# Ledger of designs, part 32: peptides against a protein of PDB entry 5TDY

Target 1, 88 residues: chain A of PDB entry 5TDY
Amino acid sequence: EKKIDGRRKAAVLLVALGPEKAAQVMKHLDEETVEQLVVEIANIGRVTPEEKKQVLEEFLSLAKAKEMISEGGIEYAKKVLEKAFGPE

## One batch from the design tools (peptide; aimed at target 1 K21 L37 L56 F59)

Design b2_p30_4_s2 (made by RFdiffusion4, then SolubleMPNN; from b2_p30_4, 13 letters changed)
Fold by OpenDDE base, seed 3:
Structure b2_p30_4_s2 (fold): chain B 88 residues (1-88), chain A 30 residues (1-30)
Amino acid sequence: as target 1 above (88 residues)
Amino acid sequence: SDEVFEQVVNAVFSDEELKKEVIEEVEKLL
């Protein structure tokens, strides 16, 4: 997989969430960080489906690592297989 | 930088309701 710049990852995540949720997230950041992110979002350009998928999966991976979600590895794997090949 | 991304992630996790909403949305998008 391609290594994505950290600032770009943040922008991709926020854009993927949509403006309402992105705004909610930014309320928890300091002004300087918000300004940096706004600039990054404004210049995000084309986001490929591959980039989007990679960033979102990394986010969920971090959530799991911090025990923020209860979804187990096997259950997640099942969902991936269902989406990739259809239900069996 | 990775620092900015981590700040965003931490921001999401700093609020239980926000965390729930964002995780739900991300799971929908995948």
Scores: peptide ipSAE 0.728, ipTM 0.956, DockQ to the pose 0.504
OpenDDE base, seeds 1, 2, 4, 5: peptide ipSAE 0.718, 0.720, 0.716, 0.719; ipTM 0.956, 0.956, 0.956, 0.956

Design b2_p30_4_s3 (made by RFdiffusion4, then SolubleMPNN; from b2_p30_4, 12 letters changed)
Fold by OpenDDE base, seed 3:
Structure b2_p30_4_s3 (fold): chain B 88 residues (1-88), chain A 30 residues (1-30)
Amino acid sequence: as target 1 above (88 residues)
Amino acid sequence: SDSVFEQVVNAVFSDPELKEEVLKKVKELL
């Protein structure tokens, strides 16, 4: 798994959501942040399927960590076990 | 930076209706 820059992750997520939802999200951000994100989106170039999947999975992982959703998952379960018992 | 990504995520979760729409879309894409 390749490390993705945080700004790029944000751009990937917003592009994946589509312009309507992306716009709704950006309404909650300050003007300077919006401008930075627009630049990142404009220069996003090619987004690989791997990057897209990675970003979306990380988003869901964060959602679960924030207790915003009550869904499980193999990857999330693995992270829980690793944090609880370490690499064994 | 991760701060920007976190801001975007928090923006999604700040609106209950938006949160549901985004979660639905993300699940559809995976």
Scores: peptide ipSAE 0.733, ipTM 0.955, DockQ to the pose 0.573
OpenDDE base, seeds 1, 2, 4, 5: peptide ipSAE 0.733, 0.732, 0.726, 0.725; ipTM 0.955, 0.955, 0.955, 0.955

Design b2_p30_4_s4 (made by RFdiffusion4, then SolubleMPNN; from b2_p30_4, 13 letters changed)
Fold by OpenDDE base, seed 1:
Structure b2_p30_4_s4 (fold): chain B 88 residues (1-88), chain A 30 residues (1-30)
Amino acid sequence: as target 1 above (88 residues)
Amino acid sequence: SDSVFEQVVNAVFSDPKLKEEVLKTVKELL
């Protein structure tokens, strides 16, 4: 699996969402960040199916984790501790 | 950078309606 640049990941996600949803997302970003993303989107070029899938899967993973955190986060906290200190 | 991607993800979660719509779209794309 190839490591994808963070800015490219953001661009891939925004393009995948379509212009309307992408615009809604970008309303919550500062002007400098928006400018950076616009440049990345404009120069995104060819997006391979592999990197698109990778970005979308990573987004879902992060999204699910955030939902768990916002709704108690016990299981997420457990996973974090397990990764940080290992099993008993 | 990864921070930009994190900012985008957080932006999605800043609005409950947007969050649900984005999640739906992403799941449909996979």
Scores: peptide ipSAE 0.739, ipTM 0.956, DockQ to the pose 0.692
OpenDDE base, seeds 2, 3, 4, 5: peptide ipSAE 0.737, 0.735, 0.734, 0.730; ipTM 0.956, 0.956, 0.955, 0.956

Design b2_p30_5 (made by RFdiffusion4)
Pose (drawn by RFdiffusion4):
Structure b2_p30_5 (pose): chain A 88 residues (1-88), chain P 30 residues (1-30)
Amino acid sequence: as target 1 above (88 residues)
Amino acid sequence: SIEEEVDELVAEVKEYAPEEIAEVIKDWLE
C-alpha cells in the first residue's frame, strides 16, 4: 500500500545491477547512506520485473536530465571559446 | 518479454560510471 520512495528505488536499482556493480556504486555513498540502503535491501521483499522497469526508466530520465545540464554547459563554453579565438 | 526488456535496461544502466549512478541515488534520497 505504501508509495514507493527514493530509498526503495535506490534499493531496487542496486539489486538489479548485480552485486559487483552495486558494490562500485556504494563506494561513492557515505556511511549513513550505505547502512540505510543495507536495511532497505535486507527488507527487499517482492520485486516484480514491472517494478524494476519503473525504477530503471525513472533512473534513465534523471540521468538524461544530468546529461542535458552537462551538455548545455559544454556547448556554452565552446561557443565562448570559439568567439574568443574567431573573427568576432 | 518483460524480462528481456528489463535486462536490456539494466545493461544500459551499467554503462554509466558508478559515481554517476550514485548522483541519481543521492537525488532520490533528498

Design b2_p30_5_s1 (made by RFdiffusion4, then SolubleMPNN; from b2_p30_5, 8 letters changed)
Fold by OpenDDE base, seed 3:
Formats: structure tokens, sequence, C-alpha cells
Structure b2_p30_5_s1 (fold): chain B 88 residues (1-88), chain A 30 residues (1-30)
């Protein structure tokens, strides 16, 4: 797994989300940040499925760690264990 | 396939609100 620049990760994520969701997200960022990300998106070039997977998984990992969704971490942990070792 | 897996991951990310997604982006940009 290769290190991905933070700006690159953000751009890859926004592109992966699609224009509608990306636009909604950008409304929560300051103007300077938006302009920087637009430039990054414009110059994103080739994005491999592997890179997309890495970025999306990093997002989910960080989002889960912050417990942003009310589902809680226990259900996610159960799903991870189930996929890793099969159902008990 | 890997592509189908990515599509599933995208759907998982979309479950988060725009504000929540922005929070993670801000973290990445620090």
Amino acid sequence: as target 1 above (88 residues)
Amino acid sequence: SLEEEVKKLVEEVKKYSPEEIAEVIKEWLK
C-alpha cells in the first residue's frame, strides 16, 4: 500500500462520490479549500480501482473511528470478524 | 470483481452526511 497525499485522497473521494454528492460536501468546506480541491480534481488523471479502494477504505476507517454514524462500532466490528473468520 | 467491490464501498461512504464527509476531508488536509 502506497502513501497517498491528503489532497489526492480528497480529490479521489470526491470524484468517486459523483458530482451531486461531491457538491454537497464542498458546501461544508471553505472557499480556498474548495478552489484547491477543484484544481486537484481537474488534474486527477488516472485513478485505478486499487487507489479508489484504498481511499474509500481509509475514509470508512476514519469515519468509523470517529463514530460519525449512530450505528456504533460494535456492529461494524461484528461484520469485520464475520468476513474474516466466518459466522459463528 | 474489484470494480464491483469499489462500487459497494462508494455506497457505504454515501451513507454519511455531506458534513461528516467534509470532516474527514478536513482531517486529510491538515
Scores: peptide ipSAE 0.748, ipTM 0.961, DockQ to the pose 0.750
OpenDDE base, seeds 1, 2, 4, 5: peptide ipSAE 0.743, 0.740, 0.739, 0.740; ipTM 0.962, 0.962, 0.962, 0.962

Design b2_p30_5_s4 (made by RFdiffusion4, then SolubleMPNN; from b2_p30_5, 8 letters changed)
Fold by OpenDDE base, seed 5:
Structure b2_p30_5_s4 (fold): chain B 88 residues (1-88), chain A 30 residues (1-30)
Amino acid sequence: as target 1 above (88 residues)
Amino acid sequence: SLEEEVKKLIEEVKKYKPEEIAEVIKEWLE
């Protein structure tokens, strides 16, 4: 699994969400952050399905760890780890 | 397929409120 920097992860996530949801999300970020992310999105280039999956799963893992939605937890974290390190 | 898996993951992410998604993004950007 390739390491992805935070800015890249954010850009990949926002693009994956689509313009409508992404716009809603960005309304909760400060102006400077939005500008930075817009640049990242503009220069995102190729995003592989593997990279997209990695970012989305990391988001879900973190979001569930923060208990934003009680739909996951230990089992999901285990699945993420298996996907990340299982093939190794 | 991987493509279908990604689509399902996107839908799962969309279940979170915009402000909740932004919270994680802020963490990534720290």
Scores: peptide ipSAE 0.743, ipTM 0.961, DockQ to the pose 0.750
OpenDDE base, seeds 1, 2, 3, 4: peptide ipSAE 0.740, 0.743, 0.742, 0.739; ipTM 0.962, 0.961, 0.961, 0.961

Design b2_p30_6 (made by RFdiffusion4)
Pose (drawn by RFdiffusion4):
Structure b2_p30_6 (pose): chain A 88 residues (1-88), chain P 30 residues (1-30)
Amino acid sequence: as target 1 above (88 residues)
Amino acid sequence: IEEEVDELVEEVKEYSPEEIAEVIKMWLDE
């Protein structure tokens, strides 16, 4: 009945990635976050492929949003450099 | 559905661990 929250989505994602990849992700989280995610995984319960799909698609949308922010800054910086070196 | 989920998992693994962790941190900040 409870709505899926961020902690749940993180746990579903880490389970889907397999233990070795999930371990590499955990090295980039603080101790408090790691412990809380451990409890969330220990309480993983049932996860259907449909729930995994929902989590993965939300991940990809956020990853794309971060790529767009990064690409936008790169495009702006290169345009500035082109103007600085060019005939303008 | 299982095949599609595996394909999505393999797509997600192309991201660096740091980049995946950043998305996870965004979720936890909600």

Design b2_p30_6_s1 (made by RFdiffusion4, then SolubleMPNN; from b2_p30_6 with I1M D6E E7K E14K M26E D29A E30K)
Fold by OpenDDE base, seed 1:
Structure b2_p30_6_s1 (fold): chain B 88 residues (1-88), chain A 30 residues (1-30)
Amino acid sequence: as target 1 above (88 residues)
Amino acid sequence: MEEEVEKLVEEVKKYSPEEIAEVIKEWLAK
């Protein structure tokens, strides 16, 4: 898999979220960062499904690592097994 | 692939804007 620039990842994520959610997210970022991300979004160009998938999965991985949302248990174990040994 | 991506988007949306911003800040910190 290709390494994706952090600014690129953020832009891909924000576009994937849609305008309303993206706007809410950006309210938690400083003004300079918002301006930079807007430029990045404007120049995002083509985003492949694979790149989009990678960004979304990395987000979820990091979010889980930070324990932002607790899931755990059997259901999460199933998801892990599906990802590890099941088809995409 | 598209169906999987759609599900991933919905999973991400479950996080609050603040939580999502926190991860973005980490990405931008490099």
Scores: peptide ipSAE 0.735, ipTM 0.955, DockQ to the pose 0.695
OpenDDE base, seeds 2, 3, 4, 5: peptide ipSAE 0.731, 0.732, 0.730, 0.728; ipTM 0.954, 0.954, 0.954, 0.955

Design b2_p30_6_s2 (made by RFdiffusion4, then SolubleMPNN; from b2_p30_6 with I1M D6K E7K V9I E14K M26E D29A)
Fold by OpenDDE base, seed 3:
Structure b2_p30_6_s2 (fold): chain B 88 residues (1-88), chain A 30 residues (1-30)
Amino acid sequence: as target 1 above (88 residues)
Amino acid sequence: MEEEVKKLIEEVKKYSPEEIAEVIKEWLAE
């Protein structure tokens, strides 16, 4: 796993989300941050599936750690167990 | 791999724009 700087992670995530969702997200960021991210997105270049996977998984890990979504906890736990030990 | 990525994207999309922005802010603060 290669280290990805925060700006790159954000850009990869926003591109992966698509323009509509990305635009909604950017409405919650300050103007300077948005401008910086737009530049980063414009120069994102090649994004491999592996890099996408890494960024998305890190996002989900952080989001889950912060318990941003209260619903679906049991389903998430179920998925974790299935991946860790297989279906039983 | 592509199918896996698509599934991950769908999971991320379940979070609100504000929640996603919160994580981005954290990344930018690193």
Scores: peptide ipSAE 0.732, ipTM 0.955, DockQ to the pose 0.717
OpenDDE base, seeds 1, 2, 4, 5: peptide ipSAE 0.726, 0.730, 0.727, 0.728; ipTM 0.955, 0.954, 0.955, 0.955

Design b2_p30_6_s3 (made by RFdiffusion4, then SolubleMPNN; from b2_p30_6, 10 letters changed)
Fold by OpenDDE base, seed 5:
Order: C-alpha cells, then structure tokens, then sequence
Structure b2_p30_6_s3 (fold): chain B 88 residues (1-88), chain A 30 residues (1-30)
C-alpha cells in the first residue's frame, strides 16, 4: 500500500463520489480549500483501482473511528491489518 | 475489484455531505 497525501486522497474521494455528491460535500469547505481541491481534481491524472480502493477504505476507517457509521466488524479489521502490515 | 469499489462508494455515500467534509478536512490538516 502506497502512501497517499491528504490532498490526493481528498481528490480521489471526490471524484469517486461523482459530481453531484462531491459538490454537496464541497459546500461545507471554505472557498480556498474548494479552489485547491478543484485544481487537484483537475490534475488528478491516473487513479488506479488500488489507489481508489485504498482511499475509500481509509475514509471508512476514519468515519467509523469518529462514530459516523457502525463498526466494520471482523472482516473490516482484517482488511485494515492487511493493509497496514501486508504487502504493498 | 470494481464491484468492491462500487460497494465502498455506496457506503461512503451513506454519510451526509457534512460528515464527509469533516473527514476531508482532517486529511487536509495533516
């Protein structure tokens, strides 16, 4: 698993969400941040399936940690550990 | 992989835009 910077993760996530949901999300960000993310999205380039999956899983991990959604369960925990200590 | 990703996206979409934005803010704060 490759290290992905925060800006990249955000851009990948927003693109994955689609323009409608992404727009809704960005309404909750300050103008400067939105501008930065738009540029990042415009220059996102190639996004591998692996990178996309990683970003989404990292997001869900954080969301669960913040109690936004229910726990992921044993299977999710296994995936987290695999990403942390398994092959990249 | 594609089907799995789609499922993940749907799970993410279950959160409100505000909740998603909160996570993004944390990512950007790092």
Amino acid sequence: as target 1 above (88 residues)
Amino acid sequence: MEEEVKKLIEEVKKLSPEEIAEIIKEWLAK
Scores: peptide ipSAE 0.731, ipTM 0.953, DockQ to the pose 0.714
OpenDDE base, seeds 1, 2, 3, 4: peptide ipSAE 0.723, 0.723, 0.723, 0.722; ipTM 0.954, 0.953, 0.953, 0.952

Design b2_p30_6_s4 (made by RFdiffusion4, then SolubleMPNN; from b2_p30_6, 9 letters changed)
Fold by OpenDDE base, seed 3:
Formats: C-alpha cells, structure tokens, sequence
Structure b2_p30_6_s4 (fold): chain B 88 residues (1-88), chain A 30 residues (1-30)
C-alpha cells in the first residue's frame, strides 16, 4: 500500500465525511490546525476509492484501539474476517 | 469498491465529531 502523510489522511477523511460532519469535527480542533486542513482539502486533488478505503480503515483501526465505542474485539475481528473473505 | 467505501464511511460517521477529531490529532502528531 502507498504511504500517505498524516495531513493528507486527515483531509481525505474529512472530505469523505461530507461538509456538515467535517465542519462539526473541525470545531474540536485549534484554529491553526483547521487552517492547515482547509488548505489540504483545497489541494486534495484526485482521491481514489482505494485511497479512501485505506484511510477509512486506518481511522477505524485507530478508533477501535482507543476503545471509543463499546463494540468488542471479537465482534470487530469477525467483521474484519467477513469483509476480507466475503463478497465485496 | 464503491459500496465498500460507502459502508466504511457510515461506520466512521458512527463516531462523534469529538472522537473523530481526537484521531485526527493523533494522525497529525505522527
């Protein structure tokens, strides 16, 4: 898989969420960070489905690792397996 | 691939804006 810098990952994520959700997220970031991300979003260019998938999967992995939701590890592992070996 | 991406987006949207921002801060710190 291609190496993507953190700033681009964040931009891809925010664009994927849509403007309303992205705006809500940005309200929890400092002003300088918001300005930086807006620039990244403005210059995001082409984003392939593969890149979106990579970024979204990494986000979910990080979020799960932080135990932000109550979903157990076994159920998550099951979902991963189903997606890996099931039909797309 | 597109359907898969759409499903992933829906999964991400289940997190609160604050939770998403927390992960973004981590990404930017790397």
Amino acid sequence: as target 1 above (88 residues)
Amino acid sequence: MEEEVKKLIEEVKKYSPEEIAEVIKELLAK
Scores: peptide ipSAE 0.700, ipTM 0.947, DockQ to the pose 0.710
OpenDDE base, seeds 1, 2, 4, 5: peptide ipSAE 0.700, 0.699, 0.698, 0.699; ipTM 0.948, 0.948, 0.947, 0.948

Design b2_p30_7 (made by RFdiffusion4)
Pose (drawn by RFdiffusion4):
Structure b2_p30_7 (pose): chain A 88 residues (1-88), chain P 30 residues (1-30)
Amino acid sequence: as target 1 above (88 residues)
Amino acid sequence: SDEEYFPKVVDAALKAHDDIVEVVEELLEE
């Protein structure tokens, strides 16, 4: 009945990635976050492929949003450099 | 908060793996 929250989505994603890849992700999280995610995974309960799909698609949308922010800054910076070196 | 964990993992996953987006897309075929 409870709504899926961020901690749940993180756990579903880490389970879906397999232990080795999830372990590499955990190295980039602080101790408090790691411990809380451990409890979330220990309480993984049931996850259907449908829930996995929902989590993965939400991940890809956020990853794309971060790529757009990064690409936007790169495009702006290169335009500034082109103007600085060019005939303008 | 609980809602902060998923964005933190997204950032961590992008730092941990250069192909993480491709890996996640491959998992959608399973």

Design b2_p30_7_s1 (made by RFdiffusion4, then SolubleMPNN; from b2_p30_7 with E3D E4D Y5F H17L D18E V23I E29K)
Fold by OpenDDE base, seed 3:
Structure b2_p30_7_s1 (fold): chain B 88 residues (1-88), chain A 30 residues (1-30)
Amino acid sequence: as target 1 above (88 residues)
Amino acid sequence: SDDDFFPKVVDAALKALEDIVEIVEELLKE
């Protein structure tokens, strides 16, 4: 997969959520971060389906790691196994 | 730093929207 800039990943996520939900997320960010996000969203251009999928899947992976939610996923399960037993 | 930018936004999203995981999972189905 292609590496995506961190600020771009955030912009892709918020655009995918839509303006109403994106605004709710921005209320939980500092002013400087919001300003940076607005710039990235304004310059987002075209987002490929592959980029969107990659960002959303990375979100779920990070969300599961941060919140320790019980929902599964093949990639998350794979990372759990690798950390538990290491590469064979 | 840039490496911390996305995780920071993820954290904000988790705090802002209780059903964010379900929302994103539905987006992946589209």
Scores: peptide ipSAE 0.733, ipTM 0.949, DockQ to the pose 0.682
OpenDDE base, seeds 1, 2, 4, 5: peptide ipSAE 0.723, 0.727, 0.726, 0.726; ipTM 0.949, 0.950, 0.949, 0.949; seed 4 fails the geometry check

Design b2_p30_7_s2 (made by RFdiffusion4, then SolubleMPNN; from b2_p30_7 with E3D E4D Y5F H17L D18S V21K E26K)
Fold by OpenDDE base, seed 1:
Structure b2_p30_7_s2 (fold): chain B 88 residues (1-88), chain A 30 residues (1-30)
Amino acid sequence: as target 1 above (88 residues)
Amino acid sequence: SDDDFFPKVVDAALKALSDIKEVVEKLLEE
């Protein structure tokens, strides 16, 4: 699969969340990180389905590592992703 | 391009948002 820059992945996530939730997330970040995110968001352009799929997969993996969600939930979400965005 | 950039933002998201389901739903929107 096509590798996505970490800053781009973060921008995709924040844009997907919408302005209200994105703002809430940014309150938990340092100023430099926020500035970097704002630049990436401003230049995000088109977000492809493949990018959203990859971002979601990694998000779920990281959330699992934090024990925020069950593995079963991750597997379900991946199935939904596959139906929504298709294979790579 | 730092390897820890996205994980840092995800950590912030997990702290900020009470329902991970909402994150999933937003990323699934076309």
Scores: peptide ipSAE 0.691, ipTM 0.939, DockQ to the pose 0.472
OpenDDE base, seeds 2, 3, 4, 5: peptide ipSAE 0.686, 0.688, 0.594, 0.594; ipTM 0.939, 0.939, 0.893, 0.893

Design b2_p30_7_s3 (made by RFdiffusion4, then SolubleMPNN; from b2_p30_7, 10 letters changed)
Fold by OpenDDE base, seed 3:
Structure b2_p30_7_s3 (fold): chain B 88 residues (1-88), chain A 30 residues (1-30)
Amino acid sequence: as target 1 above (88 residues)
Amino acid sequence: SNDDFFPKVVDAALKAFEDIEEIVKELLKE
């Protein structure tokens, strides 16, 4: 698995969300962060399917970690285990 | 820094959409 720069990860996420949702996310960021993020998006270039998948999966991991108790947490954990160890 | 930049954006996304995790899961199906 390739290491991705933090700012690039954020740019990949917002591009994946699309411009409308990305704009809504940016409303919750400070001005300096938005400026940095816009620059990264402008220079994002090619995003591979593998890179997108990696970023989105990391998002889900971080999101769950930030939620002490969340709906679907157990189900998500089960899915992670299935992916890691197979159907048996 | 680069280490805390992405987590900050994750926080913003969580605030922006209550169902952001479902949205992202749907994106993973593409």
Scores: peptide ipSAE 0.734, ipTM 0.947, DockQ to the pose 0.635
OpenDDE base, seeds 1, 2, 4, 5: peptide ipSAE 0.728, 0.732, 0.730, 0.726; ipTM 0.948, 0.949, 0.948, 0.948

Design b2_p30_7_s4 (made by RFdiffusion4, then SolubleMPNN; from b2_p30_7, 9 letters changed)
Fold by OpenDDE base, seed 4:
Structure b2_p30_7_s4 (fold): chain B 88 residues (1-88), chain A 30 residues (1-30)
Amino acid sequence: as target 1 above (88 residues)
Amino acid sequence: SDDDYFPKVVDAALKALEDIEEIVKELLKK
């Protein structure tokens, strides 16, 4: 998979959510971050299906970690170990 | 830092939209 910088990942997520939901998310961010994201979104250009999938899957992974949910724990743990100790 | 950027936005999204995980799962089905 290709490396995507953090700001671009955020822009891809927000564009995928659509303007209404993206606006709700931005209400929970500081003003400086919002300005940065607006610039990234305005200059997002082409988003490939692979890039979009990668970002959305990473969102779900991070969300699961933050919520500390039990369901899917084994699979998540396997992914963590693979990222930490698997091949580069 | 850039490494913390996306997690920050994820946190905001989780706070903003109670059903965001379901929304994202549906987006992945398209």
Scores: peptide ipSAE 0.716, ipTM 0.946, DockQ to the pose 0.657
OpenDDE base, seeds 1, 2, 3, 5: peptide ipSAE 0.712, 0.716, 0.715, 0.714; ipTM 0.945, 0.946, 0.945, 0.945

Design b2_p30_8_s1 (made by RFdiffusion4, then SolubleMPNN; its pose is not in this set)
Fold by OpenDDE base, seed 4:
Structure b2_p30_8_s1 (fold): chain B 88 residues (1-88), chain A 30 residues (1-30)
Amino acid sequence: as target 1 above (88 residues)
Amino acid sequence: SNDDFFPKVVDAVLKAGISMEEIEELLKSL
């Protein structure tokens, strides 16, 4: 899979959620983060299905970790190990 | 940093009350 910039990942996620939900999300972010996010959304261009899939899957992985949900734990653990000890 | 950016937004999505199930439905629509 291709490496996606962190700001771009966030923009892809919010665009996928749609404007109404994206607005609700932005209410929980600081002003600087919102400004950066808006810039990325404005310059998002075309989003490939592969990018969208990758971003949504990463969301689920991170969200499950934050909620301490065991579902998908093995896959998440593998990714953690890969990032920690795999090639940079 | 840029590495912290996406996790911060993920946290905001959860705080906004958007469920993981909603995201899974988006995945299924691909």
Scores: peptide ipSAE 0.729, ipTM 0.945, DockQ to the pose 0.678
OpenDDE base, seeds 1, 2, 3, 5: peptide ipSAE 0.723, 0.722, 0.723, 0.720; ipTM 0.945, 0.946, 0.945, 0.946

Design b2_p30_8_s2 (made by RFdiffusion4, then SolubleMPNN; its pose is not in this set)
Fold by OpenDDE base, seed 5:
Structure b2_p30_8_s2 (fold): chain B 88 residues (1-88), chain A 30 residues (1-30)
Amino acid sequence: as target 1 above (88 residues)
Amino acid sequence: SDDDFFPKVVDAVLKAGISMEEIEELLASL
């Protein structure tokens, strides 16, 4: 797994969602964030399958944490523990 | 903070009503 810039991750996510959904997401962001995001999207260039996978997986991890969704909880917990106490 | 950028967008995605299931489908389509 490679380290991806936060703004890039966001851009990858929104591009993956498609323009319509991305637009809906932007309605819930402040103007400054939108501006930054638009710039990143405009300059996203090539998105590797690995990047996309990593970003989507991180989304799911964060979303599960935010909403405390039980679906995939075991896998999420494993990842959390691995990152917290793994040989990193 | 740059570190908070992605989590903020994640929050916006959820607020927009986009389900985790939709994201899982995107992931599965890779």
Scores: peptide ipSAE 0.729, ipTM 0.948, DockQ to the pose 0.678
OpenDDE base, seeds 1, 2, 3, 4: peptide ipSAE 0.725, 0.727, 0.726, 0.725; ipTM 0.948, 0.949, 0.948, 0.946

Design b2_p30_8_s3 (made by RFdiffusion4, then SolubleMPNN; its pose is not in this set)
Fold by OpenDDE base, seed 4:
Structure b2_p30_8_s3 (fold): chain B 88 residues (1-88), chain A 30 residues (1-30)
Amino acid sequence: as target 1 above (88 residues)
Amino acid sequence: SNDDFFPKVVDAALKAGISLEEVEELLKSL
């Protein structure tokens, strides 16, 4: 798994959601964050399926954690274990 | 920082009503 810059991950997510939903998301962000996102989206270039998959899976993991959902699959379980016992 | 940038956007997406289900559908379509 290749490491993806945080701003790029956000840009990939918003592009994947489409312009309508991306706009709704941006309404809940501060103007500086929006400006940074716009720059990243403008320079996003090619997004590979692998990169898109990584971003969407990380979204699901983070969203489940934020909503305190006890379901999550392998990647979510890994995050839980890492936080509980630390990396080895 | 860049490390908390994506989590911040995820939080905004949840506030905007983006559901886990629709993101799972996007993932399934790959």
Scores: peptide ipSAE 0.725, ipTM 0.947, DockQ to the pose 0.688
OpenDDE base, seeds 1, 2, 3, 5: peptide ipSAE 0.722, 0.723, 0.724, 0.722; ipTM 0.947, 0.948, 0.947, 0.947

Design b2_p30_8_s4 (made by RFdiffusion4, then SolubleMPNN; its pose is not in this set)
Fold by OpenDDE base, seed 2:
Structure b2_p30_8_s4 (fold): chain B 88 residues (1-88), chain A 30 residues (1-30)
Amino acid sequence: as target 1 above (88 residues)
Amino acid sequence: SNDDFFPKVVDAILKAGISMEEIEELLKSL
């Protein structure tokens, strides 16, 4: 898995969500962050399927860690235990 | 920092009410 710049990851994700949802997301960001994000989106260029997959998966991982009520909690918990202790 | 940028956007997505299901469907469509 290749390392992706944090600002680029955010841009890839927002483009994947589409303009309407991206706009809703930006309402929850500070002005400076929005400006930086817009620049990255404007210069996003080519996004590979592998890059998009990586970003979406990272989002799901982080989001599931942030919200206990999120979907896929059991599977996430299994992955956490596997990474922390390995198979028993 | 750049390391904090993506988590900040993740938080904003959650606050916007975008579901895990929607992201999973985007992933499925690849």
Scores: peptide ipSAE 0.717, ipTM 0.940, DockQ to the pose 0.685
OpenDDE base, seeds 1, 3, 4, 5: peptide ipSAE 0.708, 0.715, 0.717, 0.711; ipTM 0.939, 0.939, 0.940, 0.940

